# Designs tried in a protein design run: peptides against a protein of PDB entry 5Z08. Part 246

Target 1, 168 residues: chain A of PDB entry 5Z08
Amino acid sequence: RQKDEWAKKTSSLMKQLDWFIGEHLGAMLAAEELGGPVVGELMEIDPDDLSAGFNAHGKLKKATSQPDLDRRQRRIDDIWGPQDEQGQAHKRKRGADEALAASAEMRDLIEQLMNKLVEAGGDNSATYVEIPRESAAARFLVRSKVAMFHPNDARRLRLVDFGRDLDD
Target 2, 222 residues: chain B of PDB entry 5Z08
Amino acid sequence: GLPRLIDAIEEASKIPAKRRQTPIKPTIEKLTTHLYTHGASPDSLLRLADLLTLRNHLDQASLAAITRNLYPSSTVSDEVVLRFIGALGHGQLKPTLALQALFLRWLVMVYHLLENPGVLGQVYGVLFDLLDTAAIRPQLCHLLALVTRRKHVRPFRIQAILTLSRQTGGDPNLTGLLRVFKNYYPEIIVGDATKGRASAFKHPDPQWRQHLDEIQQRRSEA

## One batch from the design tools (peptide; made by RFdiffusion4, then SolubleMPNN)

Design b2_p24_1_s4 (from b2_p24_1, 15 letters changed)
Fold by OpenDDE base, seed 4:
Order: sequence, then C-alpha cells, then structure tokens
Structure b2_p24_1_s4 (fold): chain B 168 residues (1-168), chain C 222 residues (1-222), chain A 24 residues (1-24)
Amino acid sequence: as target 1 above (168 residues)
Amino acid sequence: as target 2 above (222 residues)
Amino acid sequence: EWAKKLKTLEEIKQRLQYNLPVSL
C-alpha cells in the first residue's frame, strides 16, 4: 500500500518533471546549444547585444549598426511570412528536433544522476556521472544547484545532496 | 480551524465595514497567521480566491494581507487559477490593479504547484492582451515568461511586444519577455525598442519561497 | 528509499523551475 502510493507519487512527479523539461526547458537549452541566451543566467544582455546575435562561440556579436526598424518588420515578416514556408518549416522542424534532443539529454542526465545517487549507497565518490561534454543541460543543473562538478574533473557530475542542505 | 476563519470573513465581507458589529481585522490576522503557519488546502484556496477576486466589502489592506500569506499547503487547482485570471484587467467589478499585481505575483510564486500548468497556456491570450496595463505589466511579463511555449510565440504577439516596447520606452519586463520568445525562435530580432536592461524575472520573494517550501515539505512527510 | 527519491525529484523540479525564470 504505502509503496504503491509512493510509486504513484513518484510516477506523477516524474511526469510533471518530464512535462516541465519538454514544454519549458528543452527549447531554452536547445537555444543555448545553438548559441542563444544561457538558461538561468541573468544575462544582462544589453538589447544592443541581443540585436547583434550570437557568434559560433555563444559570444555576442559586436552590435552592428542599428538595423532600421523597417528592416526588422521585414525580418519578422520574412521569419513568419508565407514566402519561404519550406525554409521556415525546416527551421521550425530543426528547432523542434533540437528541443526534443535537449529535453532527452536533460531527462537522461537527471535519471543518471539519481540512479548513481541511489547506487552509491552513501559513498560520495560513487555518485558521479561521467558526462561526454559540458552540455547546456549539465550547466543548467549546476547553475540551478541541482548538480555539482567534481572539483578536479569537469567531466564528472553529481547530484547535490539536498538532505544536508535542509538540515542546515 | 481555517474553514471557520474563512466562514467568518465571508460573512463579514457581505457587510460594509461601517455596519459590522465586530472589527474584521483580528479575524484577518488570525487567518493570515494560520495561512503562514499551515498554508491553505485546495478547498480553502478556492474559497480564499473567491474572497480575493469577487467584489465584496473587505478593505484593500486585508485583501493584500491574505494574498501575501496565501501559501498553498498542497496543489493549486485550475479553478483557483481561473478565479485569479478572471479578476485581471479593467472594470468596476474587478479588484484594484494593485491587488491584481499581487495575484500575478502569487501565480508566479506558486506556478510549480499548479495541478495543470497548461491552464495558463490556455488563457495565454487573455494574459497577453493585458500587457498594455502598466500597473500589472512587471508581474504579468514574469508570469508570461513562465507560461510561454513555442505555440504562443506568434508573429502578431512578437510585433505587439515590439510595438508596446517602443511605446513604453523599452520596458525591461517587455524586453525580458521578448528574450523568452527568442529562446523559441532565435531569429527574433529584439529591436532598438528594447535598448533597455531586460528584467531578469527573479523570484519575487525568496523568503516567501523558502517558507512555501517548508509548508510543502510538511505535506510530503504527512 | 522511495520517499527519499520522491523528495529528491521534488527538489530537482523546484530548483529547475526556480532557476528557469531567472534565465528569462
């Protein structure tokens, strides 16, 4: 009985988390991976910096000269206008695929972090997940104080022990 | 208990302050103390949402005090959410814009406790159309920032925010909301209209959050 | 075990949800 209620509550919470990741977080993580704004950082992105866009390294391009307001309306119309429906559909599809990939990566990473915490049985050294890359997902978990990197190895990520932080 | 306090306030709310036999303030203080200590159940939240959103004879200070202590002990139902959303905007029967701003702030702070977060997405248009209301715009932008999905990011809404940002001299909250839109469509050019610092949409009250977490934790242990 | 897992998941969810608006 109690185990079944806990299992049901856990399943419900997992579904809520999956929904949150899929509907909210995945698209933003995908945007970060594509050189968009960093998720969870207060980027005091100067609007001039936002208008400049991001370079291949996620660095703000130098604010090029103020694009004329009329050119922006055209760009919104070019982004959403009927003319290149195929190109827009491809961009939308790519953006959807990237958001799905980022959602899956975040979900998998959370699951691995939780599984390692359970498997470690209290051994903090065994709680680390090896990450192949510093993803937007991994960075966001760290910024969110959900996870922490190993002090000597940025490829190793562990779940923060929330039980200790609640007793302090 | 909480239900009896709500009953007393409901009855008092039907009567003009000058015609009440007893001051309501002591009962409001008992209610707010109870809410602070234990939070409100879903049923109590609904009743309190009605007290807060429906026109009655409660004073603004009392309504604000209840709203500031409106800690859910459990989840927040769609019905409770819809009561607060229905109370937004201009009208003689609607709460004051100051109280509406507190409701929006509350919705931001309890967003993670919604039984169905999608309910706000269903009323996205209603929320979005209120962005011109300066008095509620900061909290409204914050709520919209939480609620916005790719399906909501439409050309007409992008243009509406850009236009409103120009008209407001680049309200930081509108700039923040445009950044959210840009996360779904990176190609969105946040214009010169947004030359201002974007709002960071930080949690409106970290202490309120911590206290909410304590109330919610007690529920998980029961 | 399940209670700890549930609390951990709740805390993860809360921390993620809290830090998401800060990115906005």
Scores: peptide ipSAE 0.313, ipTM 0.490, DockQ to the pose 0.280
Fold by OpenDDE base, seed 3:
Structure b2_p24_1_s4 (fold): chain B 168 residues (1-168), chain C 222 residues (1-222), chain A 24 residues (1-24)
Amino acid sequence: as target 1 above (168 residues)
Amino acid sequence: as target 2 above (222 residues)
Amino acid sequence: EWAKKLKTLEEIKQRLQYNLPVSL
């Protein structure tokens, strides 16, 4: 009975999270991956700061050389630039596919982070998920203080401990 | 070091400015410079919380300057949090509402460094009951947006926000908080009075955040 | 265990939603 109620509540919350990721977050993460605005960072972030990417700690890197700005601007122009109707349809399809991919990546990453937390049994060293790349999804989880990178390895991500009040 | 600066300020805080033999301003400037460079340890943070929240003879500009530079080098204890929460609201012994707004802003900015984030959930009622205080409402709504869980979203609090939103002409911060409540109870009707622009509860100070992250990184390397 | 999982998911959802300026 109580376990079934918790399972039902968990399933309901997962569905709400999946909806939130699919309907809102996925498109924004896809836009970030494509050189758009950084998700959850206010529009007042200098586009130059966003081009710098994040270090192993999820911090903005110092804007290195101009070439990455040009690549990003080209990506923005390739996504948002005036194209013919066929190009716009292909862009819309690509944008939808990228939003689906970003949604799936975020969902999978959250699931892996949750699974590793359960498997670790309280060992913080065992809670790390290996990520194949530093995605917009991973960066957003870090910015949101949901996850943190390993101090010495940007490919290792763990869930933040939300404290003992989760046990009460 | 930082402890000696705090000692000097604590002693000076007991004495009215007109009766001090030496100006305290140079010591406050040394303190704020030290805090900006190194942050505050948990012990120093507690002592500074007492200086900020307890009635003393420090001027408001000095208290505000300390608060603006109150970078934790480590975690923030429940005791430190409770000092700031206890300082909120109306009373002759409480800090000014302007300083209380800075404390709430600080709690928002250091929320991820709390040893126990749940401590704020335990005092949720105390925070919520202060929403009528216009001077602190923006920062209070922001803090409540971080702290709110399903257990806090009660019918009486929903109705209280809706009532206060009508009374304030649709304060965007109250609309933002009601949106957070709606995340737990989608059936909440925000009504026409709240169709206004909701606050997105953006980080209050991105530069302060970046500098905090730099101080926190140095701790992880030590 | 299930309570902890649910609270963790609630916290994740809340932190994600807080950092998203979703114009509802």
Scores: peptide ipSAE 0.317, ipTM 0.560, DockQ to the pose 0.244; fails the geometry check
Fold by OpenDDE base, seed 1:
Structure b2_p24_1_s4 (fold): chain B 168 residues (1-168), chain C 222 residues (1-222), chain A 24 residues (1-24)
Amino acid sequence: as target 1 above (168 residues)
Amino acid sequence: as target 2 above (222 residues)
Amino acid sequence: EWAKKLKTLEEIKQRLQYNLPVSL
């Protein structure tokens, strides 16, 4: 009975987390991987830098003197123009595929981190997951204080033990 | 218990303050103390949402006090969320804009406890169309910033924010919301209208968060 | 064990949601 209730609660929370990752976080992480804005960093973007906007790679564009309205409309049209332009459909599909990939990477990384924490039985040295790269997902987990890099090896990531921080 | 306190307040809410036999304030104080100590169950949250959102004879100070102590002990249902969303906007039957701002702030602070976070995404248009209402805009932008998904970032909404940002002289909350839109579409030009510090959309009340976490922890131990 | 797992997931979800720059 209690175990089944905990399993149901855990499953419900996992579904909420999966939804959050898939519908929200994955697109932001994909944008970061493409050189877009860093997730969780409040870039104090200078107002003037904001006015210039970002390119498709999150880099600040110099404010070019052309009337901001026509360029805005063109970029909005480049985002939302008719689907029949094969190039726009391909860009949207690529962006969706990149968001799905980032979502899957974040989900897998969280699962590995949790599994290692359970397997370690309280031994912090055994809680590290090897990561193939410093991804936007890994960096975001660290910025969020969900995970920590090994002090001597940035390829090793562990979950923060939220239980110990309550007993200390 | 909490249900009996709600019953007494529901009955008192039907009667103008000048016609009440007894002051309601002591019962409101008992309610808010109980809510602060134990939180509200889903059933109690629904009843309290009706008291807060439906036109009644409760004073604004009492409604604000209940809202400030509206700690969920469990999850927040779609029905509770929809009561608060339905209370937004202009009209003689709507709560005051000050109270609506408290509701939006509450929704931000309990967003992680929603049974279905997607419910807010379904009413995204209703929320977005209220951005012109200056009195609720700060909290509304914060909520929209949590709720926004790629499907919501439409050309007409981008243009609406840009237009409203120009009209408001670059409201930092609108700049913050437009930055959220840029997460999904980095190519969005944030023009001269957004010459300003964007809102960081930080948690509105860290102490309220901490106390909510304590109430939620007691539920996991029970 | 399950309680710890659930609490850990809740904390992960919370920390991820709070550290999402709602504002870029």
Scores: peptide ipSAE 0.324, ipTM 0.481, DockQ to the pose 0.287; fails the geometry check
Fold by OpenDDE base, seed 5:
Structure b2_p24_1_s4 (fold): chain B 168 residues (1-168), chain C 222 residues (1-222), chain A 24 residues (1-24)
Amino acid sequence: as target 1 above (168 residues)
Amino acid sequence: as target 2 above (222 residues)
Amino acid sequence: EWAKKLKTLEEIKQRLQYNLPVSL
């Protein structure tokens, strides 16, 4: 009985988290991965800085020379250029696919982090998940103080143990 | 002349319709006919902006009729613009959202006649914070599309439009505004939020524009 | 174990929601 109530509450909370990731977070993470705004960073991105685009780490590239402006203007023109209805549909589909991919990556990463925390039995060294890349999902979890990178290895991510900080 | 018609309407606006000695409708019709024929001077525009934006006893049909005929014969001052901007949003003292949409449409149609187009850039935040108001969003996005400069395209505003675009199922006006933001920042990814057709922000009323041009031309020949 | 998992998921959800500019 009590286990079943906890299982139901956990399932309900997972569904709420899944909905939140799918409806809100996934599209924002996809935007970050593609070089859009960084999710949950109060980036005082100067407009001049936004025009400099984002690096692979979601950090603003410093505006280098004219060619990057042209390459970006081409990306605008490619994203926003005279949109034949077919070109719009393809870009919309791509954005949807990228939002779905980012949602799936975030879900999988949260699941792996939770599983490792349970399996580790209190051994902090065993709580690390190996990540193939520093994704928008991984970075957002770190910015949100949900996860932490290993101090010597940015490919290793662990869940923050909220149990210690809430009993103090 | 136009000043005397405004005087009569100002006095009538202080009195509830049921307590007026004479119907105001014939005076409103004379005003709108005069505005259609000659336009409004800067001074007359300011007085009319106060009549349109301040709480008074004029009926909504009369206010809408004045707004639809509010042709500037000259320029539009910062003070006139600020009266209309100050009338936007929710509140018991604010004009109806339908009338606010007409004011925003008017600002779009007279944007090229502003003495200082930069005044709208100074109130950009006030305009931007009203994007959640569905009733005025189409005209608001069009005005923001004209006003937006690089300095206004901030990360928080990009994210706000992206969020609101998702919440609205991809409002084409928000998609159009995001396109304007992209013109300043190519790297802005409009993902799923832009599954909508972007608004092209075409002139809201070509006949109104043509008639405005005729009124403006008569001023240059005088 | 289940209580810890639920508390952890609640905290994850709260921290993700807090850091997401959902409510502008």
Scores: peptide ipSAE 0.320, ipTM 0.379, DockQ to the pose 0.257

Design b2_p24_2_s1 (from b2_p24_2, 14 letters changed)
Fold by OpenDDE base, seed 3:
Structure b2_p24_2_s1 (fold): chain B 168 residues (1-168), chain C 222 residues (1-222), chain A 24 residues (1-24)
Amino acid sequence: as target 1 above (168 residues)
Amino acid sequence: as target 2 above (222 residues)
Amino acid sequence: SEEAKKLKTLEGIYQRLKQGASSL
């Protein structure tokens, strides 16, 4: 009974986390990888707004508000003219593909971090995941205080122990 | 004026070179001459940044010529900066690495004219992750040397530079960047692979600097 | 239990990710 309730809560929370990563965080992380604003400084990025690019302050330019973005988009549309459906589809597809890639990278990184935490059996030295690159996902996990880098190794990331931070 | 030249180049950029009714080279030469003599206003800089960073039908020589003459007459907005940063890295829709190196060189040369130098600090991670790209690394290290603050000097970035320095046989630009890091954290051990001559990150083009100063002075007198 | 620890960890991750994204 209690195990089944924990399993259901865990499954529900994983679905919520997957949704949050896929629908909100992925677009923001893709924006950061594209040289957009750092997640934690940028409001909710609609994937459609990724196509609009980022303003001077690294804020998503809402497609509708600034005539200069409309001019950029129009210029891209004009450059790719008869491929309008394919060119907009390719840009939307690229923005979507980058958001999907960022979402997948974040999911994989969280999964690896959790797996290493379980495998380590309480040995904090064994909880580190080796990361191939400093991704937007890795940076966001550190900024959000979900993960921390190894003090001596850049390529090693571990989950923050949420159980200890409550007792101090 | 400059806006009309930009309009003509924007229209020509939509059309493949083989299908243009008129050669664009004379218009590019007029643009570059105008930029050399008067510089570019913030509005013109944004339009030119879009021409340089967006995929269009302009040839690489024309894009390079515009970039080499991209003298700001005023300040450089965060928007212009982020156009160039967003154009960095690998991808079919991104500018060539040679053009990206020119953009990074330009950002180094105009760094003192940025409306908000902090904007580069916000995208520090994006810039740092491109250090493995050999074609842009010299200019990228120089830009990072200007941008780096204590908040950016993290153990993970120290180790990343040390690792990349070993992998590159001690690239002088990486050694130079590591020395900048060491100014914030003196305890950083520059390994034997980094005993090489560090880049001093000197101004990339003293003549360009002098000409920029002349353009900027004319604005203060007007 | 290990399951309770896993759930607390996921809750912590999710809340901090939300906070990190909402401070926008």
Scores: peptide ipSAE 0.390, ipTM 0.396, DockQ to the pose 0.264; fails the geometry check
Fold by OpenDDE base, seed 5:
Structure b2_p24_2_s1 (fold): chain B 168 residues (1-168), chain C 222 residues (1-222), chain A 24 residues (1-24)
Amino acid sequence: as target 1 above (168 residues)
Amino acid sequence: as target 2 above (222 residues)
Amino acid sequence: SEEAKKLKTLEGIYQRLKQGASSL
């Protein structure tokens, strides 16, 4: 009975977290990754607004598409490239794609961080996830005090142990 | 001494060239000779920074000559740095872009003498936002290459450099700055923007450096 | 239990993410 209740509560929380990441946080993380404001300075970024890109002051700018640059450079260039009408549609799609990518990265990071915490069995040295990049997602987790970097290696991220504060 | 030469130039700077009773050029030559021989104290640097950055009636050649001979005999204060940074950008009251480029070049050459190198890190955004100004971009990129720390390498700035690099056809100075960013974040995908020629950010004037070192050595012996 | 720890961890993550995004 209790195990089943915990499983149901866990599933409910996962769905709420997934919604929050996908519908609210993803666009903001994408904006930060794309060179917009740090999550926090713009409360609601429409994925359509992400397509516009940002000016040198981090304010929304209007759209252009160039396809042949390296995928992140392409992510960068399609957001910040010169404004043509065809560019606006490609930028909206790109803003949506970046929001989806940021959401997926955040989900994956949270999952990896949780899995490593479970696998470590209390060994703090084994709780680190190796991150391929310092993403907007990784930075947000650290700023939100969900995760912390290894003191000597910013490629290693671990979950903050929330359980210790409850047993003390 | 240097203070009296500065006093004479300050007074002359208040008067239009056509209304001056005495030619300013001989006084500027005495000043630049003194600066070349002895350098400028922190107090003299501040006064000279005001002469260089504030709107006055000095001609551009005189201002450029002072800037080219602006050897610090000691350290460079935050106040002096901020006067030069405040003079950057577009505006009717600001120095010419040619003079601003000389100020940025000077800041690069005296960077190791700053009392607080962190002051440039505090104004990093102001410097970075001027990268679109082609006339000062080479010196801005060099200064930013010295100043950049991990905290400054943000996604928006990476993006802004990449965009500006594309818009400029791959300016080597922007490519050089992007390589500095990549040292802090190796995962920065720079695509074709980094396949191009990058500036190595070499010292702008080796002779000026050598002469500065000679002036600084005299201070250590005093 | 391991499940209870997982639930508490998820709750902590979710609350901190909300706080991080609302202060924003």
Scores: peptide ipSAE 0.393, ipTM 0.390, DockQ to the pose 0.244; fails the geometry check
Fold by OpenDDE base, seed 2:
Structure b2_p24_2_s1 (fold): chain B 168 residues (1-168), chain C 222 residues (1-222), chain A 24 residues (1-24)
Amino acid sequence: as target 1 above (168 residues)
Amino acid sequence: as target 2 above (222 residues)
Amino acid sequence: SEEAKKLKTLEGIYQRLKQGASSL
């Protein structure tokens, strides 16, 4: 009975996490990969100002009712995009593809980090995942205090021990 | 005159030091003295650029001494600039990274004398891709700070500098270059990477500048 | 239990990701 409740809660939380990564985090990470603002850094610009985008003169546009993801992508598109309609369409498509890729990378990285934590059986030395690059996903996990780099090797990432940090 | 000194050095550069009939050092000293006193014409600059950038039997001390005294008496052509840019990076046929750093420093100091400053803008990608080379990064960032225009500030380059800044622990030259990028796009949010110490990209050698100005003034009076 | 530990880990991840994203 309790084990089944834990399994159901775990499944529900995984779905919520997958949704959050796909619908909210992916495009922000894609914006970072495209050379936009860094996620979770102290931005001097109000989130509402970021959402509005900037015109060619650096003035804030009126905030549109678009989702925060679309607003950030639009800002990147307004700053760095081709000026023609075809260029805007290609840029929107590229932004969507990059958001999907960033979401997939974040999901995969979280899965690998969790799997290594389970496989290690309490051996902290075995909990490290090797990352091919310092991605926006990897950096965000470190900034958000979800993961830590190995002190001597920035290609090795491990999950933060939440068991210790939640009891303190 | 300067052409005859260059001729003698060109011939000596083809021969290993142990097989030369005469020591080259006295001829290098005459060349550097002449360059210090009169500067180099565009034609002489091109010949000297070839001596500095092409593989030959000249010693590193002689090449460095020529580079430190490479005062243009006039303008610097695109061809001369491209010789120095072509000499940058890793390779067995390329000059040492120490000599490449001197070439980049020279380009910074003579930037205002380029016939076409736009030539450096055309090779901006080549320069930018060398930012990972620590030995030349300080002078390279300074040159890029002079060369950068709005067309060069691109998302992938912003991200590349941000990534490299993190990897280097916030190199002040990279922070300085990011500030130059922010001048074109103030909305570039770099977080704590820009709060660090940035290079001001001051002139590398004020005495060299003053002496260059004296050489350039003599030409305008002649 | 291992399942309880997994759930606590996922909760910690999810909360920290939300906090990290809300600073934007």
Scores: peptide ipSAE 0.386, ipTM 0.378, DockQ to the pose 0.219
Fold by OpenDDE base, seed 4:
Parts: structure tokens; C-alpha cells; sequence
Structure b2_p24_2_s1 (fold): chain B 168 residues (1-168), chain C 222 residues (1-222), chain A 24 residues (1-24)
């Protein structure tokens, strides 16, 4: 009975978290990834606005279509590149795709972090997830005090043990 | 094949141009043509990196031509990267700053082919300390923009860039790098240093990229 | 309980993400 109630509450909370990530956080993370504001100057980012990307001043850009560059170089070009007119429709799709990608990355990262916390059995050294890149998602988790980087390796991220901190 | 061309150039590199029995230029042209057509294997890249970075009797035009055609056919090893990083800065045994700028540009253009992109993060300090060298600063800032992670964004480096930006009258490349730093720490007060034009760090050579992609694609089909 | 720990962890994540997003 109690286990079933906890399972139900966990499922409900997971759905709420997934919704929050998808509807709110994904757009903000995508904005950060696109060189938008890293902090709250754009509270309401319309997915359509994300699609335009951000200018060198963190303001919405006009759409640029560039071929399959290295993701980082594309990002730099997307962040600080000149505003070209022609790419609007491709950028709307790209912004939506970036929001979806950011949401997926955040979900996956949270899942990995939680799984590692469970697998570690209380060993804090085993709780680290290796992240392929320092994403907006990873940075946000750290800024939000959800996760911490390994002190010596910024490729290793661990969940903050809320179970200990809340029982103390 | 490519190894034999490298052998011939290595031998010629030991001899001053005035003492060479045979002009090296035709061999360099054959090498650059081969590199353009097929790229360089990891082993060939290492040998070419040594030719480019070690003091020898090759002329600057030949070294620049090799560097401009240094298409990897596969991955770029840590050892190759470290050869180019070791060649940076001031010193009598180091390549010219013009050639160093080409090496940095090359590292930017092949960054996605590094076997371990983390190697550049390990030498981040070495790269960062060269920012005062104006001749390589544009490409260096671009490379640092790719390499920078939160662990690298330290107060002393923020202050160093801010100071250097003021000293340079707001170099757009430094402003660009500060924006990268600000992406990790939004609270960084960049002051007047970021009010100016920032470099976009665009791909240095779209045609070179396209040609690299064609070479890399041929490898995936083989 | 592992389930209780999971629930607390998720709650902590969710609350901190909300707080982080409000500060964005």
C-alpha cells in the first residue's frame, strides 16, 4: 500500500517534471544554447522566437541556414553570426528542434543522474555521470543546485543528494 | 604514395635550400595535391606536423601550402594536436607567428575530428597565456571559444581578458571570448569591453570545410 | 525506502528547477 502510493506520487511528479522541462525549460535551455540570455532577461521565450535565434546582444536573430558544421562552430555562428533574412522558416523549425533537443537532453541527463544515484548505493564517488558536453542543460542543473560537477573534472556531473539534505 | 613524398620532403628539410640538388617545390606540389585529393592518415599527419612545427630548412611558402592542404582523412590524434600547440608562442625554434596562426586556424577547422577534444582543454592555460600575442589572437580566441568549458572560466582569466581587452582597445576577438565566458557565468561584469563589436568566430574557410567533408565521407564509405 | 528516496530526489529536482527557472 505505501509502496504503491509512493509509486503513484513518483509517477505523478515525473509527469509534472517532464511537462515542466518540455513546456518551460526546453525553450530557455535552447535559448541559452543559441546564445540567448543565460539568465532571466527573457522570461517568456516563444518557441517562434527561439527559432529566430539570438543576436550578439542576446536579442532574437533573423534566421541563418548553415550546413552540417561542427555543432560548436554552428552554435558560435548562430550566436554571433550576421543576421541573414532568408532562413526564417528553417530557423523556426530549428528553434523548435533545439527546444525539443534541449528538453530531451535535460530529461536524459536527469534520468542518468538519478540512475547513477540509485546504483551508487550511497557511494558518492560512483554517482557521477559522464557528460559528453557541457550543455545548457548541465549548466542549468548546476546553477539550480540540482547537480554538481566533480571538483576536478567538469565532464563528471552528480546529482545533489536531496535525500540526505532533507532528512538532516 | 604519400609516405614517399613525406620522406623526400623530410630529407630535403635537413638541407638548406641553396644546397639542395633538386628543387623541393615540385615535391611540395605533389604532396599538396595528394593531400587535397586523399587527405592525410594519422601517421602521415604526425609526420607532417613534425615537418611543420620543428625547425627545418623548408621555406615558409611550402610550410603554409602544406598547412592549407592538411586535410585529415580520418581522426586527429592528441600527439598531432600537441605538436601544433607546442609550436605556439615566441621562440627562436618556433615557427613564425604567421604559420602559428595557420596552425590555430587548422585546429579550429579540424576540431570535430580530434580523437580527444579534451586534450585542448588540458592545455587551455598554454593557449590562454598566448592571448597577448596579437598576430595569433584571432585564431587563438576562436580555438578557445570552441575549447572553453566552465572549469576554464576562472576569475583570474576573466580579469586577464578584461585587462587585455582594455589594453587592445576592445579587440573583437577578446570580446567574443568574453561572451563565451559569460555564457558559463552570466554574472560576469564585462563592462565596456563587451559593448564593442565581437567576433562571430565563423568557420574560417567554408570551402576547406566542404572539401574536408568530402574526404571524410570517402573514408566512411571505404 | 528506495521509493521514498526516489520521490524525495524528484521533489528536490523539481523544486530547484522551478526556482532556477524563476531566477532565469
Amino acid sequence: as target 1 above (168 residues)
Amino acid sequence: as target 2 above (222 residues)
Amino acid sequence: SEEAKKLKTLEGIYQRLKQGASSL
Scores: peptide ipSAE 0.395, ipTM 0.421, DockQ to the pose 0.255; fails the geometry check

